# Peptides against a protein of PDB entry 5EG6, part 113

Target 1, 151 residues: chain A of PDB entry 5EG6
Amino acid sequence: RLRSQTVSTRYLHVEGGNFHASSQQWGAFYIHLLDDDESEGEEFTVRDGYIHYGQTVKLVCSVTGMALPRLIIRKVDKQTALLDADDPVSQLHKCAFYLKDTERMYLCLSQERIIQFQATPCPKEQNKEMINDGASWTIISTDKAEYTFYE

## One batch from the design tools (peptide; made by RFdiffusion4, then SolubleMPNN)

Design b1_p29_1_s2 (from b1_p29_1, 16 letters changed)
Fold by OpenDDE base, seed 1:
Structure b1_p29_1_s2 (fold): chain B 151 residues (1-151), chain A 29 residues (1-29)
Amino acid sequence: as target 1 above (151 residues)
Amino acid sequence: MRDVPVVRVPKAEEEIKKKEEERKKELEE
């Protein structure tokens, strides 16, 4: 199960001091579990423990040390983000990164750019929000000896 | 405690919104 550790995700990387995207690249990041009450800023306190959906995390580039704003990691079901899922995060299962304190904004890859994508409420399900494919991410652990990747 | 610079993430373009509105209509049918 996922915890505060080094992870990789496709496309996302830092170039020239900014976050960019590449279809050919896997970026390496630290994912840090934060307290739900942690404020936004350059300083933050990392919590220990396994990461669950719905919790607040920080993604920090392992190379440049640049970070994204606070994110809430959410479980993805097909093309929707689940708002109330709270089970442990599973590697290789698609997830979404909600930008905390925004109006349904999610971290999204769009034509080699990293943007905020505004999710649409699901008309029939209050606990879901519709996201596009670019807002669905796959992450893998990179610092566990027991980890094995299968294509 | 970590001390890490935070980057800004720009908002989506209007074209993306238009595409999602179309998808929304399809899912509601």
Scores: peptide ipSAE 0.234, ipTM 0.624, DockQ to the pose 0.067
Fold by OpenDDE base, seed 5:
Structure b1_p29_1_s2 (fold): chain B 151 residues (1-151), chain A 29 residues (1-29)
Amino acid sequence: as target 1 above (151 residues)
Amino acid sequence: MRDVPVVRVPKAEEEIKKKEEERKKELEE
C-alpha cells in the first residue's frame, strides 16, 4: 500500500524547471494525498493515510520541489484507466495520472517528453477510458532523491 | 500546508491522437 511518501517512477524527472523523461534515469518524488476539494495552486494541504485509486494527489520533485498539477491516481486495467476504482493503490499494478479538471487528459510519456494525453472513451464501458502505454506508470517506494535506472 | 511551484504540461500532438484512434479501431474489432 502507498501513502504520502517518497516514490520513484520510470523515466520521469525534473530538469531545467520542467518535467522530462529519460529512459536511463528515474526521478524521486513525494506523492502527497490531497482532499478531493483541494484547489489548484502552489499552496495545498496534505492528508494522511493510505492512498486509494480515485483520490487526488500531488507529485513533488524531491530535488527541486517543483510539482505537477493536481492528479487523480487511477487504476489501470488492460490499457484502460478505471474511473470508479477506489481500492488502495498497489505498487504491483500500473496506474494512470488523470490531470484533474481536464477533458480526459492523462500524464503521458512520449519519447522524451511529458505531455497530456487525451484518453478516448471506452465504447462499451462507461467506467473505463482507453489510454496508451505511455500513460501507464509504475511507481515504487524509495528513499533516494535521484535514481539511475539500468535495464 | 505545502508551497511549491507548479509546472505546465503540454498537450499531445495531433499525431499521437491519430495513433490512438487507430488503436481504438483495432480494439473495436
Scores: peptide ipSAE 0.237, ipTM 0.626, DockQ to the pose 0.055
Fold by OpenDDE base, seed 3:
Structure b1_p29_1_s2 (fold): chain B 151 residues (1-151), chain A 29 residues (1-29)
Amino acid sequence: as target 1 above (151 residues)
Amino acid sequence: MRDVPVVRVPKAEEEIKKKEEERKKELEE
């Protein structure tokens, strides 16, 4: 399980005031739980507690102090993002970061760039959206790891 | 409370969108 804490993720890092990707770098970030009604801005309030899928979070670079826009962390099942999963975030599973208040846009790795990519609705499954491999992320806690897994 | 600058994330290029359309077509067949 995850909570508002320091985490690491592969590829993602900040350089030159922008978010970039590198196969050789692990970015260190603070993941902050926000209230669902928290507005976008440079000033925000952090909420205590365990993070659940479907909740709003902020990723703040531990080095530069820069943040991504508000994200909704969603559970990934194979190549799909689950829209209605609400169980606690598990480090055993990959996750996706939906850019809040967008048309199905997800944080995506494309070569050496970080972009927002539009997910495709799943036919016959309204609670799922198809994402590409670049939109699936692995998060590892830097202080306490409750779970270990092999990639 | 936190006070941090927020970066913008660019949208996917047209080439990426084309590849996704091909993937969608493959899944529907």
Scores: peptide ipSAE 0.237, ipTM 0.629, DockQ to the pose 0.067
Fold by OpenDDE base, seed 2:
Structure b1_p29_1_s2 (fold): chain B 151 residues (1-151), chain A 29 residues (1-29)
Amino acid sequence: as target 1 above (151 residues)
Amino acid sequence: MRDVPVVRVPKAEEEIKKKEEERKKELEE
């Protein structure tokens, strides 16, 4: 299970004051759990506890201290983001980062760029949104890693 | 409490969306 802690993810890193992607390196970040009603800003309060899918998080670069906008971490099923999953985040399982309060915009890697990519609603499944592989992220805990395996 | 700069993420360009259109169609099948 994942808590507010230091994590690493492939490709994503900070360079020149901006978030970039590189196939040659992994970025190190703090992932912080926020209250669902936490407003966007440079100042935010971190919550304690295990992170669950559907919760609001902040990714902060461990080196520069710069942060992405508020994200909702969502469970990924194949190439779809699950909108109503609320179980604990499983480390090493792919997840998606929905940019909070946007029109289905997800954090996405595309051609070594970090962009917002708009997911498409699934016509047959209202609880899912179609994303691409670039919007699927793997999180590796760098401290106090507790792995949860699902049958 | 944390006090950190927030970096904005650019939206996908139209060209990127077009490239992914075919993939989305495949997912719907």
Scores: peptide ipSAE 0.232, ipTM 0.624, DockQ to the pose 0.055

Design b1_p29_1_s3 (from b1_p29_1, 14 letters changed)
Fold by OpenDDE base, seed 2:
Structure b1_p29_1_s3 (fold): chain B 151 residues (1-151), chain A 29 residues (1-29)
Amino acid sequence: as target 1 above (151 residues)
Amino acid sequence: SREVPVVRVPEMIKKIEEEKEEKKKKLEE
């Protein structure tokens, strides 16, 4: 299970104060659990506890201190983001990062760029939004106590 | 725009800079 801790994710990297994509580098970040009502800012209050899907998080680069806007971490099912999933975040599953207070914008890898990708609503499934593979992320915990290796 | 905005976290920046300075001092000893 994932708590407020340092994590690593493929492709996402910070250089020169900007986020970019690197196929050869893994980005090191601290993921902070925030209150649902926490406002955007340079300062924020971190919550204790396990991170669940649907909760608000802040990703901060452990090398530069640069951060993304507030994100809602969502569970991914194939090429869809689940809107109502609330179980604990599992490293077995890919996740999507919804940019909070946007019109279905998700953090997305496009070639060598990090962009916002607008998800498409699922007409027949109101609890899902269609995303692309670039908006699906794998997070690896750097906490040995919480890391589980799968063969 | 598809650009993702970046936000500074002063507290973290300060911490990182302090750690770098400490490492530098240790290497010079």
Scores: peptide ipSAE 0.291, ipTM 0.763, DockQ to the pose 0.489
Fold by OpenDDE base, seed 4:
Structure b1_p29_1_s3 (fold): chain B 151 residues (1-151), chain A 29 residues (1-29)
Amino acid sequence: as target 1 above (151 residues)
Amino acid sequence: SREVPVVRVPEMIKKIEEEKEEKKKKLEE
């Protein structure tokens, strides 16, 4: 299970005060669970507990302290983001980061840049949005605490 | 496609800077 902790993800890196892609390095971040009603800002209150899909999180660079806007972590099924998944986040599966309060914008790797990618609605599947591979992220816990993986 | 906004977290920045300084001190000992 994933909780508010230090994590690493490939390609996502901060340099010069900006997020960018690095094929050679894994970025180290703090992932913080937020309340669903938490407002955007430089200051935020972190919730305790295990992170579930659909919950609001903050990714803060452990090196620079720079952060992304509030994100909703969503479960990925192939090239789709699941909108209604609410089970505990599994590190065995890729996830997507929806930029909260946007029109289906997801954190996405495009070449050497980190961008917002607008997901496409699935006409026949209202609980899914089409994303690309660049919007699918692998997260690895770097915390020393023991945790359980879900398959 | 749009650029992703970056937000500063002052409290975290301060914390990180302090930790870096502490590590530096330990390396110099």
Scores: peptide ipSAE 0.299, ipTM 0.773, DockQ to the pose 0.536
Fold by OpenDDE base, seed 3:
Structure b1_p29_1_s3 (fold): chain B 151 residues (1-151), chain A 29 residues (1-29)
Amino acid sequence: as target 1 above (151 residues)
Amino acid sequence: SREVPVVRVPEMIKKIEEEKEEKKKKLEE
């Protein structure tokens, strides 16, 4: 289970005040759980507790303090983002970061850039959206708490 | 647009700077 804490993700990092991608670097971020009604801004209230899929989070670079817009963390199944999953976030599963209040825009790695990728609706499965591999992220906790991780 | 806007978090930046200063002090001791 994942709480508001410092995490690391592959490819994503901040350099020169901007988000960049590198296949050889892991970025360290603090993931903050927010209320669903929390507004966008430089200041926000962080909630306590375990993070669940479908909840709103803020990713803040632990080195620079730069942050992405509010994101909804969603569970990934193969190449699809699940819209209705609400179980606790697990490090055993990949996740996708939906940019809140957008039209199916997800945080995506394209070549060596971080971009918004528009997911495609699944006609047969209304609770899923098709994403590319670049929009699927692996999160690893960087805290000193005991946890189990399997590849 | 494909651009992802980024924002500064002043409170976090302040904490990071304070931690860096504290580390420098410890290294100088």
Scores: peptide ipSAE 0.234, ipTM 0.722, DockQ to the pose 0.556
Fold by OpenDDE base, seed 1:
Structure b1_p29_1_s3 (fold): chain B 151 residues (1-151), chain A 29 residues (1-29)
Amino acid sequence: as target 1 above (151 residues)
Amino acid sequence: SREVPVVRVPEMIKKIEEEKEEKKKKLEE
């Protein structure tokens, strides 16, 4: 299971002091579990425990220390982000990163850029939001600590 | 628990702030 640890994700990369997309490289990041009430800041308190969908996380570049705003990691089902999923994060499934305190904005890959993409509500499914393909991310654990894959 | 110093992404933060401002403006109208 995923916990506060080092991870890698394709396309997301830091170069020249900025986040950008690279099709040739995997970005290395720390994923930190935060308290739901943790405020945005230049410093934050990391919680212990396994990361579950719906929880607040902080992605920090392992090289530069550059961090994205607080994110809520959400489970992805096809082209939708699940709003109420709370099971442990699985590396076998894609995830979405909701930018906390935004109007359905998700971290998205668009060509060579990292942008915010506004999800569209699902009228018939209140617990889902339609996301762009670029808003679906794959996380690979790079931590030496124990982790479990879900079948 | 432990604190971790970080460098935020100003551009992303700015976009979020702008969104919040727009939302606030909308709510105040």
Scores: peptide ipSAE 0.137, ipTM 0.536, DockQ to the pose 0.069

Design b1_p29_1_s4 (from b1_p29_1, 16 letters changed)
Fold by OpenDDE base, seed 2:
Structure b1_p29_1_s4 (fold): chain B 151 residues (1-151), chain A 29 residues (1-29)
Amino acid sequence: as target 1 above (151 residues)
Amino acid sequence: SREVPVVKVPSMMEKIEKERKEREELLKK
């Protein structure tokens, strides 16, 4: 299970004050759980507890202190993001980062760039949005604990 | 635009800078 802590993820890292992508590097970040009603800002209050899918999180670079906008961490099922999943985040599954208060925009790796990718609604599955592989992420806890992940 | 905006977190930036300086001082010893 994942709590507010330091994590690492492949491809995503900060250089020169901007987020970049590199297949050879893993970025180190603080992932902070926020209240659902927390507003966007340079300062925020961290919430205690295990992180669940559907909750609002903040990714802060552990090296520079630069952050992405508020994100909703969502469970991934194949090439879809689940909108209503609320179980604890598992490192056994890939996740998607929805940019909060956007029109289905997700954090996405495109070639060597970090971009917003607009998910497509699933007409027959109202609880899912279609994403691409670039919008699915694997996060690894840096805590001293037993964990399993897939790349 | 498809660009992802970056947000500054001053409190974290200050914390990180402080820790960096502390590490540098330790290396000088």
Scores: peptide ipSAE 0.275, ipTM 0.764, DockQ to the pose 0.563
Fold by OpenDDE base, seed 1:
Structure b1_p29_1_s4 (fold): chain B 151 residues (1-151), chain A 29 residues (1-29)
Amino acid sequence: as target 1 above (151 residues)
Amino acid sequence: SREVPVVKVPSMMEKIEKERKEREELLKK
């Protein structure tokens, strides 16, 4: 299970003081669990515990210390983000990062740049939003903790 | 719980804001 710790994600990295994307690089980040009512700021209070889908998180570059705006980590099912999933975040399974307080905007890789992608509502499934492949992220824990890989 | 100092990325935030605004304008059309 994932909690506030150091993680890496494909494509996303910091270069020259800015966030960039590269298919050849894995960026290392601290993922911090926040309270749902935590306001945006240059400082934030980290909450203890396992990270669950639907919770607010902060991604901080482990190299530069630069952070993205508050995100809500959401579970991904195929090409949809689940809005009401609240189970523990699964490592190596795809997730989506909703930009908090936006209109369905998700962190997205487009070509070799990081953009926001507006998800499309699912008319027949109110608990889902349609995202593209670029908005699906894989998180790998870099913590020196016990983990299991399945072949 | 503990406080963690962080530095925002203005360029990224501006980009995000710009894109959001552009999409909003597009949706209004």
Scores: peptide ipSAE 0.159, ipTM 0.559, DockQ to the pose 0.056; fails the geometry check
Fold by OpenDDE base, seed 4:
Structure b1_p29_1_s4 (fold): chain B 151 residues (1-151), chain A 29 residues (1-29)
Amino acid sequence: as target 1 above (151 residues)
Amino acid sequence: SREVPVVKVPSMMEKIEKERKEREELLKK
């Protein structure tokens, strides 16, 4: 199970005050669970508990302290992000990071850049949005503390 | 715009710096 802790993801890292992508590097980040009504800002209140899909999180670089905007972590099914999934986040599955309060914008790897990718609504499935592979992320825990995987 | 805004988290930056200093002290021993 995933909780507020240190995680690592491929490609994403911070350099020169900006988030960059590298095919050879894994970035280490603090992932913080936020309240759904937490406002955007440099400071935020972290919630306790295990992270579920659909919840709001903050990713903070463990090296620089730079942070991305508030994100909603969503479950990925093939090339789609699930809008209504609320089960515990599994490190065995890819996830998508929706930029909160945007028009379907997701954190996306494009070439060597980190950008916003606008998901496309699924015509026949209102609970899904179409994303690309670049918007699908794999995260793993890097904490020294004991943890269990969720399947 | 496709750019992703990035912000500083001062409290975390301070924490990270503190931890870095602590690690450096340990390495000197």
Scores: peptide ipSAE 0.244, ipTM 0.736, DockQ to the pose 0.526
Fold by OpenDDE base, seed 5:
Structure b1_p29_1_s4 (fold): chain B 151 residues (1-151), chain A 29 residues (1-29)
Amino acid sequence: as target 1 above (151 residues)
Amino acid sequence: SREVPVVKVPSMMEKIEKERKEREELLKK
């Protein structure tokens, strides 16, 4: 499960005041849970608790303080983003970042650039939107954890 | 497809900078 904390993800990083992509770098970001009605701005109130799919989050670069617009974190099933999933975010699964209040725009890696990618509606499944691989993200908590392994 | 706008979080930037300076001072001792 994921809480408001520092996380790492591939490709995404900030350089020169802008977001860039690198296949060789893991960017470190603060992920902040926001209220659904939180407005866009330089200041925001962070909500406590575990982050669930469908909730609004802010990604802030832990090095520069630069941030992306408000995002809705969504669960990914194969090559689709689930619109109605609301279970706790699992680090075992990939996720997608919907740019809030857009026409199905998702945070996407394309040719080492960070762009908005418009998802395609699924005609047979209204609760899903088709995304490309570049719009599927893996996030990992930077907190130290102890693991118990069973054979 | 289009570029993603970026925003600044001044409060966070200030915090990060402050921490950076503190670390730097400690390392110089």
Scores: peptide ipSAE 0.239, ipTM 0.728, DockQ to the pose 0.523

Design b1_p29_3_s1 (from b1_p29_3, 17 letters changed)
Fold by OpenDDE base, seed 4:
Structure b1_p29_3_s1 (fold): chain B 151 residues (1-151), chain A 29 residues (1-29)
Amino acid sequence: as target 1 above (151 residues)
Amino acid sequence: VFKSKSLETLELLKKRQEELLKELKELEE
């Protein structure tokens, strides 16, 4: 089990119904795969294996050990998050981080702050949610030898 | 394909998005 301090409202500033934190407070971090049924907490069990879209992950600051709440990593198509994509995560793809057990809240960068952004349902596409550009991320690992690339 | 690993800050990921995608494509070729 990994021990961490879960990010709470004491650390995060609530503004406009959303929380935000200084992105500078989060140095390098670890991404950890969890079981889909893993409960929220400061202690969690890391699952081995390759990360796929739709799976639950934890982001843990390498310096402080603070962790964000459980996230679901989702594939991004243009400005929409795909709810049913399940292929392996690639650095060549854009992704979004859904805050698990929330009403369509995603991690978003706004004015150098990390906030939660509420996605809008797509009326004609139930498997998609509309996100803004700040909620779309590209993942890059500091270890180039730990992953493979897909064409 | 990703496994549990170290990542850069979210802010850096966003700022370097286009640059990193270009670099990754060049490495793949």
Scores: peptide ipSAE 0.020, ipTM 0.479, DockQ to the pose 0.026
Fold by OpenDDE base, seed 1:
Structure b1_p29_3_s1 (fold): chain B 151 residues (1-151), chain A 29 residues (1-29)
Amino acid sequence: as target 1 above (151 residues)
Amino acid sequence: VFKSKSLETLELLKKRQEELLKELKELEE
């Protein structure tokens, strides 16, 4: 189960103070658990424990310390983000990152760029929002990534 | 101290995510 720790994304890394994509380089990021009432800022207090869906997290570049705004990690079911799931996060599950305090905005890959994608309310299910494939993410632990793909 | 970064500056490729997920599942078995 995922907890506040270092995670890896395959293609995202930071060079020259900016985020860049690389097809071969792993980008290492810390995923930090925050309190639900933690305010936005360049400094924040990290909580210990296993990360659960619905909780607030910070993604921080392990090299530069550059961070994204506060995110809520949400469970993904097919093409929908679940709003009320609260079970522990697993790297084997797909997840979505809701930008906190936005109108259904999620981190999304579109045409090799990271954008904010606005989810559509699910008409028949109040606890779900419709997202696209680009807004669905897989978190890979650093140890597994290094074991599998580093030589 | 961390720096806040705008999402518009992020560039990421996800082409192998499904493959990676499959490999991870195999490692867990």
Scores: peptide ipSAE 0.021, ipTM 0.434, DockQ to the pose 0.131
Fold by OpenDDE base, seed 3:
Structure b1_p29_3_s1 (fold): chain B 151 residues (1-151), chain A 29 residues (1-29)
Amino acid sequence: as target 1 above (151 residues)
Amino acid sequence: VFKSKSLETLELLKKRQEELLKELKELEE
């Protein structure tokens, strides 16, 4: 089972200032870029910059302030998660959230529940893992100003 | 490309926000 944590603004360090959650953003989440060596905890340092596939992120509920454990955002190609993709994350692409330090566990929506689903290795493609549809997510930005189209 | 910011998933837009939040809360031990 996973362990999520409730965070407040004082537990989030951002170079440009403090993180502020908005109760007006029902159903929205904050995605925060972390350093690869960032430890798990309620307090974490947010890294500035564009998010790339393969990087470590924190997903924080905008309403409750609850955060999931550290995730690695990975690019999705059809029914597979790409392990080596490192291009910038785009809303034009589907993505998967690998639960860091697990055995191929991914954030998955099954029925009306969020679960962790274990991906199956691709025997002939070592850089891919097979995921189900529930583990594939499409991201829609709520902030147009910070979105940049990438081809 | 994205920077750290507020995001929504396609599944959340399908009016499953309440269930998702409930499940996230259950993940806390």
Scores: peptide ipSAE 0.026, ipTM 0.395, DockQ to the pose 0.061
Fold by OpenDDE base, seed 2:
Parts: C-alpha cells; structure tokens; sequence
Structure b1_p29_3_s1 (fold): chain B 151 residues (1-151), chain A 29 residues (1-29)
C-alpha cells in the first residue's frame, strides 16, 4: 500500500521549471492524495490515507514545489489501464497516470521525452484502455514506513 | 503552495525503474 509520501523516481528531476530525466540526477517528489472533486490549481488540499487506484493525486517536486496537473493513478494490466480498479496502490505494481479531465491522455516516456499519450479504448472491455509500456510507471518510496510491499 | 506545470522532456527513466523494481522484488523474497 502507498500513502501520501515522498517518492523517488530515478533520473527524474526538475530543471528550469520543467520535468526532466537525466542519468546524472535523481528527483524526489511528493505524491499527494486529493479529493475526487478537488479543482485544479496551485493550491490544493491533501487528504490523509492510503492511495487507491482511481484516486486523484498530485506529483510535486520536493525541492521546487512544482506540481504536475491533477492525475488519476490507475492500475495497469499488461498494456492496459484499468478504469475501475480501486484497490490500494502497490509500489511493486506498475501504474499509469491519467491526466484528469482529458481525452484518455496519460503521462508517457517516449524517446527520452515526457509526453501525453492518448490511450485507445478497448472495444470489448469498457473498463480498460490500451496504453503502451512508456505510460507504465513504477513508484519507489523513499520512506519505507509509508508503504507495504506485496509479494 | 505548489505551482502547476505541464510536462516537458524526460529521458532514461523506464529502464532504471524496471531494474529497480527487479531489485526490490528480490529483496522481498
């Protein structure tokens, strides 16, 4: 399980107000749980508790305070994002970050760049959207007390 | 107060994440 906490993404950092990945640097970010009805803005109210798939989160640079737009963290099954999964987020399980209030746009690493990738609906499974490997992320906590690994 | 920012350019994250995940799984065994 994952709580609102400081997390580490290898080679991810903020430089010049932008999010960059570099082999030379690490970035630490807060992942904050928000209410589902929280509005977009520079100011937001953080909720307590364990983060579950389907919930709204903010990724904030621990140093600069720069934040990404509101994201919905979604469970990943192979190359699909699950739209209705609501179990606790596991750091050993891949996740996808849906940009809230977009047309199926997900955070994606492509050709060493962070882009928005538009997922494709699954015709046979309305509760799934097809993503690529670049849109699958792993969260690495910097505080072991704030998470539980699943075997 | 945190400032919202659109995403721009990340590189080399995926491979390292996968490697780290593998390492973490091994530690849990």
Amino acid sequence: as target 1 above (151 residues)
Amino acid sequence: VFKSKSLETLELLKKRQEELLKELKELEE
Scores: peptide ipSAE 0.031, ipTM 0.456, DockQ to the pose 0.162; fails the geometry check

